# Peptides against a protein of PDB entry 3H8D: the designs that were tried, part 125

Target 1, 122 residues: chain A of PDB entry 3H8D
Amino acid sequence: DMKRQQRFFRIPFIRPADQYKDPQNKKKGWWYAHFDGPWIARQMELHPDKPPILLVAGKDDMEMCELNLEETGLTRKRGAEILPRQFEEIWERCGGIQYLQSAIESRQARPTYATAMLQNLL

## One batch from the design tools (peptide; made by RFdiffusion4, then SolubleMPNN)

Design b2_p20_5_s2 (from b2_p20_5, 10 letters changed)
Fold by OpenDDE base, seed 3:
Structure b2_p20_5_s2 (fold): chain B 122 residues (1-122), chain C 122 residues (1-122), chain A 20 residues (1-20)
Amino acid sequence: as target 1 above (122 residues)
Amino acid sequence: as target 1 above (122 residues)
Amino acid sequence: RLAEAARRQAELKELIANTP
């Protein structure tokens, strides 16, 4: 049910192509996750030199984190957890509302807290 | 038991960093999997410009495919299935025998067809 | 898409595993 705990996380990543470059040439991206209870509901990736990637549960399961929240260890990583608004602000800027809405309309999205909240908003 | 069907698969991948580059700049890697019955026993990744990645069940579960074989759809993907020797040749060249042996000795490996065969070999 | 999805999963798990 929608009473599950909603938790949000962000971790940095460096592109594999930049791993062995000089520090000044290691461009940093960001990986974001929204967990609705134990399972991921939304995933997002910010890249330094390509378009953002938006993923929603149901539609994009094959490309999203398959680990439950406890398995990820994200709750135990210092600085990984972020506030809901810190996720939502980026999500909105990247066109996440439209992306999720389209997934709902095409019957590709599975029910999550995110789908419920969007349907309440619209 | 060790009477389970052993199946091997290989699929190509292009690095995310190369997705939007010209075709000549899209370097191809290879993802390999050994399934012992429905569950993965070994995973391996060949990269065009970094060291190979070797993973064994038990030790590296968090980094390996968690889908059962049927869920992956690999059995239905044309050209994905390979012969045992096609996997083993690359595994051996990448130091897989030593990697799996170390995992057994450190009690990190879970029992699979791969661990059993290695213990028979040594 | 399976090939790219598989690679993505591997990269994601590596990212999570290697993040302090």
Scores: peptide ipSAE 0.281, ipTM 0.681, DockQ to the pose 0.284
Fold by OpenDDE base, seed 5:
Structure b2_p20_5_s2 (fold): chain B 122 residues (1-122), chain C 122 residues (1-122), chain A 20 residues (1-20)
Amino acid sequence: as target 1 above (122 residues)
Amino acid sequence: as target 1 above (122 residues)
Amino acid sequence: RLAEAARRQAELKELIANTP
């Protein structure tokens, strides 16, 4: 059902190597999630020292958040929820469109709001 | 049903901070899992640089593997499956008995083979 | 890849749990 609520979230993460360093030496990464209703559709990770990681439902299930939206508690974390464009802008910049397209073409992607939207544009 | 098959697994992991280091500088941790039938009952993580992490079903569901045994592919991974004692020895050494007991007493633990066995011993 | 996936899951769950 494409009428499912689309919600986007972002939380910072500190690299394990930097956890015990002084704040000034802690380079933050960012974890992004797109939830299509209760379940994650896309996930994205920005790192300070390596390429971004892009993940899509169906293809990358084992690497993506396994918790449903309610279980994550993201909706209750102040400042975690972001606007759709705040996710999409980064997604696009990181090559997410091509990544998802390839997943669809290879029949690896699970149908989500994200796949539907992309197919409407292409 | 206590007649469910009990299976134990162990896989190595490399710390995120060491992923891109030379092999000689990659300190390995270990991920352990106890499956009571299709679902995980206990999980344990050994780290080279921090205390072990002990997790039990019910109490720590959000931190444990949410995949059923078949979904994990552990049964198909060569060398992943271990003997019960190979798990229990580490579990006991790490304080797992006390950890699980406390979870039972606080009514946080979900009944599993592990809880049943412990209650039979105490 | 399973080990890596497991690691990622653990890290993610920790991140989510520890984020205020």
Scores: peptide ipSAE 0.276, ipTM 0.672, DockQ to the pose 0.314
Fold by OpenDDE base, seed 2:
Structure b2_p20_5_s2 (fold): chain B 122 residues (1-122), chain C 122 residues (1-122), chain A 20 residues (1-20)
Amino acid sequence: as target 1 above (122 residues)
Amino acid sequence: as target 1 above (122 residues)
Amino acid sequence: RLAEAARRQAELKELIANTP
């Protein structure tokens, strides 16, 4: 359970609207994922021109990556894996603590490593 | 097994590139799904400006909905559920029979109600 | 909402698949 490996990933994305623009006009966003074992626990998206998107398992399943970690191939993508702190720093800056806390309180969150850690900190 | 309930759904989608365009410029596509019990067996996407996409369980898992039926909420979405024939007519028109057959022959298809029915027809 | 979710899922899968 809590012994599941926690792994974090980040990949860049280009907005669909910018897909066919010249490179200089392709504003880059960033997609972040926290996997608690094989399944995603948190997802975060940084956009160049809109607020960040924060997603937590249970509450936001329909909007989050549906692939298990192995299916994503993220572990085999060079430069995709990041340190826990590289995720958490952005997560916190974007209000992720409060977002997850609210999801727990409303019973929308599925228990994950992230929920456990938060409940230990609070 | 073969007693699993077969349910079919269709929902519209707007292309990502058209997401922020005026309504008149948002070309509508259609997303189709066949659920064999709780899990998707076939998926199909009709696009306004490109060939249809056909997907079958086993072969195309990474491109298909990975939520179980209950998780999708499709059964609770008004107007989403369609009749079997409403799916099959489009499926056949798009070459789905041959697509699924090929997937079976190549041993890429996961056994589903769809594979069973096809193997009965052939 | 489901239509939007479906769109997002497609985008995500494409993103992941196309990332080297």
Scores: peptide ipSAE 0.270, ipTM 0.663, DockQ to the pose 0.344
Fold by OpenDDE base, seed 1:
Order: sequence, then structure tokens, then C-alpha cells
Structure b2_p20_5_s2 (fold): chain B 122 residues (1-122), chain C 122 residues (1-122), chain A 20 residues (1-20)
Amino acid sequence: as target 1 above (122 residues)
Amino acid sequence: as target 1 above (122 residues)
Amino acid sequence: RLAEAARRQAELKELIANTP
């Protein structure tokens, strides 16, 4: 099961209101994704002026990337792929451990590499 | 007042249960919006296996898009914008005329381009 | 909720598509 390849990605986004501003006046958000094999396991969005959004597979499917990894083309976007730690560090800072834990306890989370790792940790 | 630009949009959604199915096994819903200037006037949702949802400004504000048009980013989404008739045809089929009319009669509807047009029709 | 989800999906798809 956990032989699936774990891949992590990050891409920036600009707020609609800032799209046409000068570059120096654009506040950038960041979209993060953890793919457990072909399907997303965790998604995270950092915003410049509101709380981060944390999403986990099973619980938040309708709000998460519905494309499989191949369909996203993320693997072909230069600079999009990041190291596992680059994702996990932000995930932890945003309270991701608690979020995923709650999703597991409420039986909302779909089993993924992320759920397995958390279960090993706790 | 009615000098405001009328813009119409449609975007798809997939049921959470179908997210990971083969493309041919995904039933798609459709989200429709009519913006009267910067603010939504009507919203409509087509579902693959339940009745459509009709919403009108004033009456259904809490269930409708709260973002102004610019905030939605819809104007920057390829293929999202549709012709007025593409909205109205579905609106009529779903009983939108009667729905909006009732909202007007009950004084629940906020005056919009849509209410004005209906009042001109009836 | 579905409307919000639809918006989010559209936004996400656009974001991914427009990222070089």
C-alpha cells in the first residue's frame, strides 16, 4: 500500500484583487499538495491575509484537487515539486497534525500515506 | 441602474463520491451565476440526481455566492462565462420565473436586473 | 456548499493550468 510514490508540490497564486497590480504590490498565496500515488492526500493553502486552509482526503474531497497527479501536469512544471520536509514543515506550523488527527478520529479521513504516518507517530 | 453589466457564468462540480471514478462514471453538476454588476443576482445549481437549486438575491443571500464578481475570479476562468441565453434557458426550465416572481411578491427579492426584467415581462 | 466547492474546483483547475 505505502509503496506508492509520495510527491509534494507547491505553486503560487495571486489574489484576484492583486492580479493587475504592480509586482511589488501583489501578495502571493501558496497552494500545496501532497500526492499519495496518483491521488491527492493533503492539500494546503497559504493566504496573505486570512488563515491557512488545510484539507485532507476523504474529509475534504469536494474542496481538493480532483485531478490525478498525471492530469495536473505538476510533474512537468519547473519548480513545482518540493521536498517532503518543505511540505511537512508548513503543514505542522498550520496545525495539520491536529487537523488530520481529528479527521481520523471522526472517521472522515480516507486512509493515505499521511494517515498511516500520523498513526505511526501517535 | 440597469446600466450595470450583466454577466453570466457556469462552472462544473463533481460529486465527492465520484471524484475518483473513471471519467465516464462521473456525474457532473453545474453551478450557474448571474451577476448584475459586481454582485450576484441569481444562482442556479444543476445536480445529476436531485432537483435543481434556484436562488435569488435578497431571498437566498446566505446560500449564494458572497463574493463580488471581481473576487470570484470567474472573469478570468477560461470557459466559465456564458451567454445570457445559456443561463436563461436553464433558468426557465427549472422554474426560475415562478421562483423569482414569488420572491418579488413576498418582498424577499432584492431589486436586480433580473427582477426588473421579470417585471417587464409580467 | 456545492457552489463553493464548484468555485474552488474551477479556481484550482485554473491555477494549475496557468502555472508554467
Scores: peptide ipSAE 0.245, ipTM 0.594, DockQ to the pose 0.320

Design b2_p20_5_s3 (from b2_p20_5, 10 letters changed)
Fold by OpenDDE base, seed 3:
Structure b2_p20_5_s3 (fold): chain B 122 residues (1-122), chain C 122 residues (1-122), chain A 20 residues (1-20)
Amino acid sequence: as target 1 above (122 residues)
Amino acid sequence: as target 1 above (122 residues)
Amino acid sequence: SAAAAAERQARLRQLIADTP
């Protein structure tokens, strides 16, 4: 089960409010995904003008990517895949450890590689 | 201004709760878009298990597609483009006329082809 | 919420991009 490949991705997005502006006035956000095998385990968004959004499987399924990894095409998008540490560094800064911990304790989190690693660390 | 091309699109999605199920147990929803020229004017989602979502430009920008039509690639996706009536029929059934009317009256709606047509009709 | 809506948009963007 924990032999599933862990893969991480990041893609930019432009906030809706900026969609009609000139390119120079479009501030980029970043969408991050952690896939535990074919399915997403964690998701987050960094915004230029609002707090980051953290999401974990089980708790936040309705707000997370509904596509499996293959369906996203992320593996075929140049520059989309990132190193594990590139994801984790941001996750930690945003309070992701505490967020996931709370989701586990409230029994909202689905078991994933992320929950397993956290439970081993704490 | 009202010479902009009106184009309509529909694509299926699988609800997040069903993403892990066998294909036969994945109930499809439908995402609809009305583009007034390059920018979205109306958006709606039909769900198999919850009420439809209706969105109009200006009021619901944060919940609507932030990409222009070319960026979506919808014009290049086989079977995605639909006839105007195929969109309007669903829109009307879901109470879209009343929804847009309310958005206009509350001064939340951005002027689009859709607002113009409604104001001419009523 | 606005946050939930933004997340939905992110998913939609991917859906659109990879829909054949």
Scores: peptide ipSAE 0.263, ipTM 0.618, DockQ to the pose 0.319; fails the geometry check
Fold by OpenDDE base, seed 1:
Structure b2_p20_5_s3 (fold): chain B 122 residues (1-122), chain C 122 residues (1-122), chain A 20 residues (1-20)
Amino acid sequence: as target 1 above (122 residues)
Amino acid sequence: as target 1 above (122 residues)
Amino acid sequence: SAAAAAERQARLRQLIADTP
């Protein structure tokens, strides 16, 4: 009946190798998360020096955040929450549609809002 | 002149596969950290279903926490800080001495309080 | 893998940052 709330978050991270550098020399990566209700549906990482990492629930659980949304504290982190489109734009640019589609077709993806939306799109 | 403060922390984590299970069925892992002043010197993970993970600064930077101690928030997390011996007991049982020694000998370890202490021990 | 390790750290950072 009632739909789960879709919430999106982004937080920066610094490369471990840059941890001792001046702020100006710390190239920032970005960690993105899509939560379908309390549980993560998609995760994405933008790195300054390597290809993006795309992860989808079911397929990539071992690499994804294991905490529910409340446990992460993301909702309490100022500036962490982003608009859906802010996530989707990056997701699409990184090949997320194809990645999720492949996970669905191989029966690796757990059903989420993201899988449902993709099935509606195609 | 003045020595950096050595501080040790431990926090639990749940296996991603157990995130939906009842609390009684969530086997807990443990994340350990040794900070030599503001920066991590050693990291250790105890898992319920696989061998321990040992990490030392310099060698394993890409797998270790990239945040300085203040950035981690560990000092503000109730119950997270542990006594030095509580870390060292587990470290020793997991073969940490040999692991760090090998990292030193191969010139992979960054000099830390941990490397200095080991060199004094041997 | 390096990717898996990085992800593990991301999860742990979230856990560390969580305030009771």
Scores: peptide ipSAE 0.265, ipTM 0.616, DockQ to the pose 0.199
Fold by OpenDDE base, seed 2:
Structure b2_p20_5_s3 (fold): chain B 122 residues (1-122), chain C 122 residues (1-122), chain A 20 residues (1-20)
Amino acid sequence: as target 1 above (122 residues)
Amino acid sequence: as target 1 above (122 residues)
Amino acid sequence: SAAAAAERQARLRQLIADTP
């Protein structure tokens, strides 16, 4: 249902190897999430030293956030919420369209706002 | 070396099929780990709808946590650390003694605190 | 891997929780 609110979030993470280093020596990664209503539809991880990780609902459920949006508390973390385009720009650059499309074609993707939008695009 | 600190952890997981259900309908599993110093010695998974999974260092390395203890962040997750007996009770009930013994006899087990303790018991 | 998934979930939950 496209009546569901689409909300996007980004939070930084520090890799374990850098966890106890001084701030200037901590290489920062970024964790992204797209919530289609209360549940996550897409997840993305940008790492300083390895390829990006793309995850989509249905296919990658075990690797994605299992908390509903309210449970995450992300809506209450200042600066965590981002604009749709801020997510989509990175998603597209990381090959997210192809990744989601492949998941749809293999019947692994769960229908979400993201799958519907992709079907409109293609 | 028995000077290494033995630490035990437990974290819950929700199976993908229940991920989007209401909390009352989510069947919870449990992931257990025994760390002998910085490295995992035993791992155990309790599932709501299938037999427990037992894993021991040496034999099951590819199926076990590959991170050292500090890298896991488990020591910083409130409520994750458990007492030795809280792990051992479940381990024993799941047939862990027999599983580890068999791994030792087949020369598949890597020596750990767990293997040493078993040799004391038997 | 259920174990890997559980570990990842733990890390994720911690990441979210630790984010101010």
Scores: peptide ipSAE 0.281, ipTM 0.635, DockQ to the pose 0.351
Fold by OpenDDE base, seed 4:
Structure b2_p20_5_s3 (fold): chain B 122 residues (1-122), chain C 122 residues (1-122), chain A 20 residues (1-20)
Amino acid sequence: as target 1 above (122 residues)
Amino acid sequence: as target 1 above (122 residues)
Amino acid sequence: SAAAAAERQARLRQLIADTP
């Protein structure tokens, strides 16, 4: 259960509108994912020109990665995996604690490693 | 205008409730989209355990894809693009003709390639 | 919206697939 491996990933993306622009005009966004075992627990997106998007399992299932970790192939992409703190630092900056807490309190959050950690912290 | 390229797409989705089930228990739904040039004209969803959802531009804007075709990335997704008839066959089976006609008659439908074709057909 | 979700899923799949 809580012994599932926690793995974190980050990959860049270019805005669709910038795809065909010169490199200097391609503003890079970042896609982040926290997998609790084979399934995603948290997801967030940093965009160059709009507010970050925060997503948590249970509440935001339809908007989050539907593939299990193995299916994504992220573990096989060099440079994609990041340290827990590299994810958490951004998560905290974006208000992820409050977002997840609200999801827990509203009974929208699916129990994950992330919900357990938050409940231990608060 | 009516010279805009008509492109059709279909992608599968798994119900959120089935995401973490074994593969044999993941009932697949299908999301369909008709783009009239860069903007969506019609959309429909086939679900494994509920009635299909039909949507037409103008009437159902808030429930339809808000991104232009390029922004969706669908043109770059292998196997996503389908033939016009592959879309229309399902559309007809689901009562799409009647749905779109009603939207036209109620002045809710935005003029699209789809509305033009229907008006030529009826 | 299920429609919005489906589009987002498509985008995500492409993002992942296109990442080397």
Scores: peptide ipSAE 0.286, ipTM 0.646, DockQ to the pose 0.351; fails the geometry check

Design b2_p20_5_s4 (from b2_p20_5, 10 letters changed)
Fold by OpenDDE base, seed 2:
Structure b2_p20_5_s4 (fold): chain B 122 residues (1-122), chain C 122 residues (1-122), chain A 20 residues (1-20)
Amino acid sequence: as target 1 above (122 residues)
Amino acid sequence: as target 1 above (122 residues)
Amino acid sequence: RLEEARERQERLRELIANTP
């Protein structure tokens, strides 16, 4: 729904195995989230040692953030919120368009801003 | 058109009269722009000494930025690009919704992402 | 699988909570 605000966030994470290593030996990953209104629509994880993980609402709910936007506190974390393009660029590079399209075609994706936007592109 | 990227920018300006004053005596204004694809859709100016100025494509073309996005160099200015909400919050506070609506109803507004979004809200 | 999902959610909550 066009009335819902689209907001994007990114936060770094350190692997549990690297948690107690010196900073130079801690390889960072990046956690990305797209919120369509209060609820998450897409999630993406960049890892230093394995392929990216793409997740879309409906299909991957069990693996995605279960908190609504306000509950996350992301809006109150300095530097966490990012521009739409900062999310989309990574999403595209990681094959997000194809992933989401497949989820739509298999009827696994919950309708979101992301699904609507993709339909407008294709 | 949903295929066009929406990008928002903000840059400060100093009043000409304050140009040669000491920094503490230079009151800053703020120039805002919304680009719908390559072309500007909305412009907004916050002034320290007068009411805000709102401008919409079609109605106010003569007073708005005449350069396309690439020509402005805004995409290459560090810190110039802002989040959509950072623009919209100010736009709303300044009466932008009513201003744009009036421009649409009077057939003065050129169709843009902004006009389409407003139509979806109302 | 359910247990793995629960564990993942816990890790995610901790990640978000611990990010300043």
Scores: peptide ipSAE 0.179, ipTM 0.578, DockQ to the pose 0.754
Fold by OpenDDE base, seed 1:
Structure b2_p20_5_s4 (fold): chain B 122 residues (1-122), chain C 122 residues (1-122), chain A 20 residues (1-20)
Amino acid sequence: as target 1 above (122 residues)
Amino acid sequence: as target 1 above (122 residues)
Amino acid sequence: RLEEARERQERLRELIANTP
């Protein structure tokens, strides 16, 4: 929906196994989120040593951020907000188009800006 | 159209009158552009000593960037690309909503992402 | 699965909360 602002965020994370290690042994992952208005539409996790995790609203709600955008405080974290392409480039490289398409075809994806864009793209 | 990427850019400029002055006498303006896909949809100029200039596609084509996005090289200028809200906040503060609305009502505005969003917002 | 999901959500909330 054209009324809703699309906002993208990225924050680093250290995997649980590395939490108590020396900094040199902490491998950084990256947590990405696409918010379609107040609610998350896509989530992506990049890990140093395993495949990316792709999540889409409707299909993966249990594993995705349950907080609305304001509740996350992401808009108030300096450097957290990223350009749309900074999300999309990684999303595409990680097979996000295919993942979301499959979720749409299986009728698991909740309609979002992302699903609408993909439907127009395909 | 949901197929086209919306990209926003900002670059500083020094007004012609200040080009040959000492740095302390050069007042910075700001040039903003919204590209709806390859073509500009909105342009905005902030000046140190005069009202903002607002321009919308269709109505103000003669005064707007004639280059497509790739031709501008803006995507290759570090720091030029900005977040959507960085454009929209200034656009709104400068009366852009009213300006674009008027352009739509007068049938001067070329249909763009911006016109579509405004029509859905109003 | 529910318990795993809950734990994941807690980790996520912590991640978000602890990111400056």
Scores: peptide ipSAE 0.183, ipTM 0.579, DockQ to the pose 0.783; fails the geometry check
Fold by OpenDDE base, seed 3:
Structure b2_p20_5_s4 (fold): chain B 122 residues (1-122), chain C 122 residues (1-122), chain A 20 residues (1-20)
Amino acid sequence: as target 1 above (122 residues)
Amino acid sequence: as target 1 above (122 residues)
Amino acid sequence: RLEEARERQERLRELIANTP
């Protein structure tokens, strides 16, 4: 149902190894989420010292946020919600289109807003 | 084509009558826009001293922004772009659903992302 | 693998919960 609200979020994280270092020595990572209605459709992680991680619903469920949107509390965290393009720009740069396309072609992806939009594009 | 990017913007304006008053005497209005790809789909204006103005493409073209999105420079104005829900929440409060529905039923509305979403909802 | 997944989920929940 494409009438579901599409919402995007980003929060920073500090890797465990850096948690007790001085602020200047804390390398920041970023956790991204795309929620298609109450459930996550895409997840993305930017790390300071390893490649980005891309995850899509259906294929990567075990590695993705298991909480529904309301349970996460993300909607109540100031500065967490981001514009769709703020997510998509990073997603595209990380090769997200190809990643999701492959998941669709292999029939691993659960149908979401993201899969529908990609199928419109191709 | 629903693959077009949906982008939302808000900018403040000062009414002409207040432009030369002291800052405390300048009543602020708000101009809102929904762009469906390059062209505006909905426009909304909040005024300090009169009812909100709702406008939809096709019906209200003469009263709406005539520039395409790139021409407006809105994408380059810091703080102008807003979340979809930030637009929709005001739109709904102002009776936008009913306004757009009536425009569709009277065959005055140009098909846009907004009309498509509404037809999904009803 | 299942155990690793559970640990990952726990870390994620903690991250989200502890983010202001």
Scores: peptide ipSAE 0.177, ipTM 0.580, DockQ to the pose 0.801
Fold by OpenDDE base, seed 4:
Structure b2_p20_5_s4 (fold): chain B 122 residues (1-122), chain C 122 residues (1-122), chain A 20 residues (1-20)
Amino acid sequence: as target 1 above (122 residues)
Amino acid sequence: as target 1 above (122 residues)
Amino acid sequence: RLEEARERQERLRELIANTP
């Protein structure tokens, strides 16, 4: 199971309120996803005007991508796939390790590659 | 991972429309859940007045119990836990095998104990 | 909460779908 491929993706998004503004006034956010095999394990949203949103499978399922990896089409979107470290660097900066750790300790985190890795480090 | 404990539960429910009717007019439905470790793998709803609802993890996450097993309190509800066969018998009668198989083939099913068992049988 | 979740999922699907 833990031999599932770990794949990471990032796509930009524009705030709904900025959708019809001039390009210079469209502040971009970034949506990040970590897929543990076909299913999302972690999600992260960087916003230009509010704190990052961190989400982990099990705890935040309802707020996370419900599509499997294939359904997202992310693997076919040029420039969407990123290296593991490109995800992890942002994850760490946003306090993701602490967030995931708390989810594990509270028994809210669904077992994923991410939880396994963290558990191995602690 | 696949060594996670498989636990099954069943609880009755009354239709919202019948909630304030006389007892004789309260037709009971039944809610079934299969938990693969802490997380639900399959859900089934038997209704007195409509076809059964079958749900499998991955495909039907938004319609399934979002709580982990501990959060549900099902393990502490007397009479809620049932034997595996008590779930599977109803599951099979309702076409659950076909439903899960279709979900696997369409790549909509999240890997669970249920998917693993079925894949081993095919 | 379910309603909010559905709305969020819809937004997310749109985001993904609209990303070339």
Scores: peptide ipSAE 0.179, ipTM 0.476, DockQ to the pose 0.314; fails the geometry check

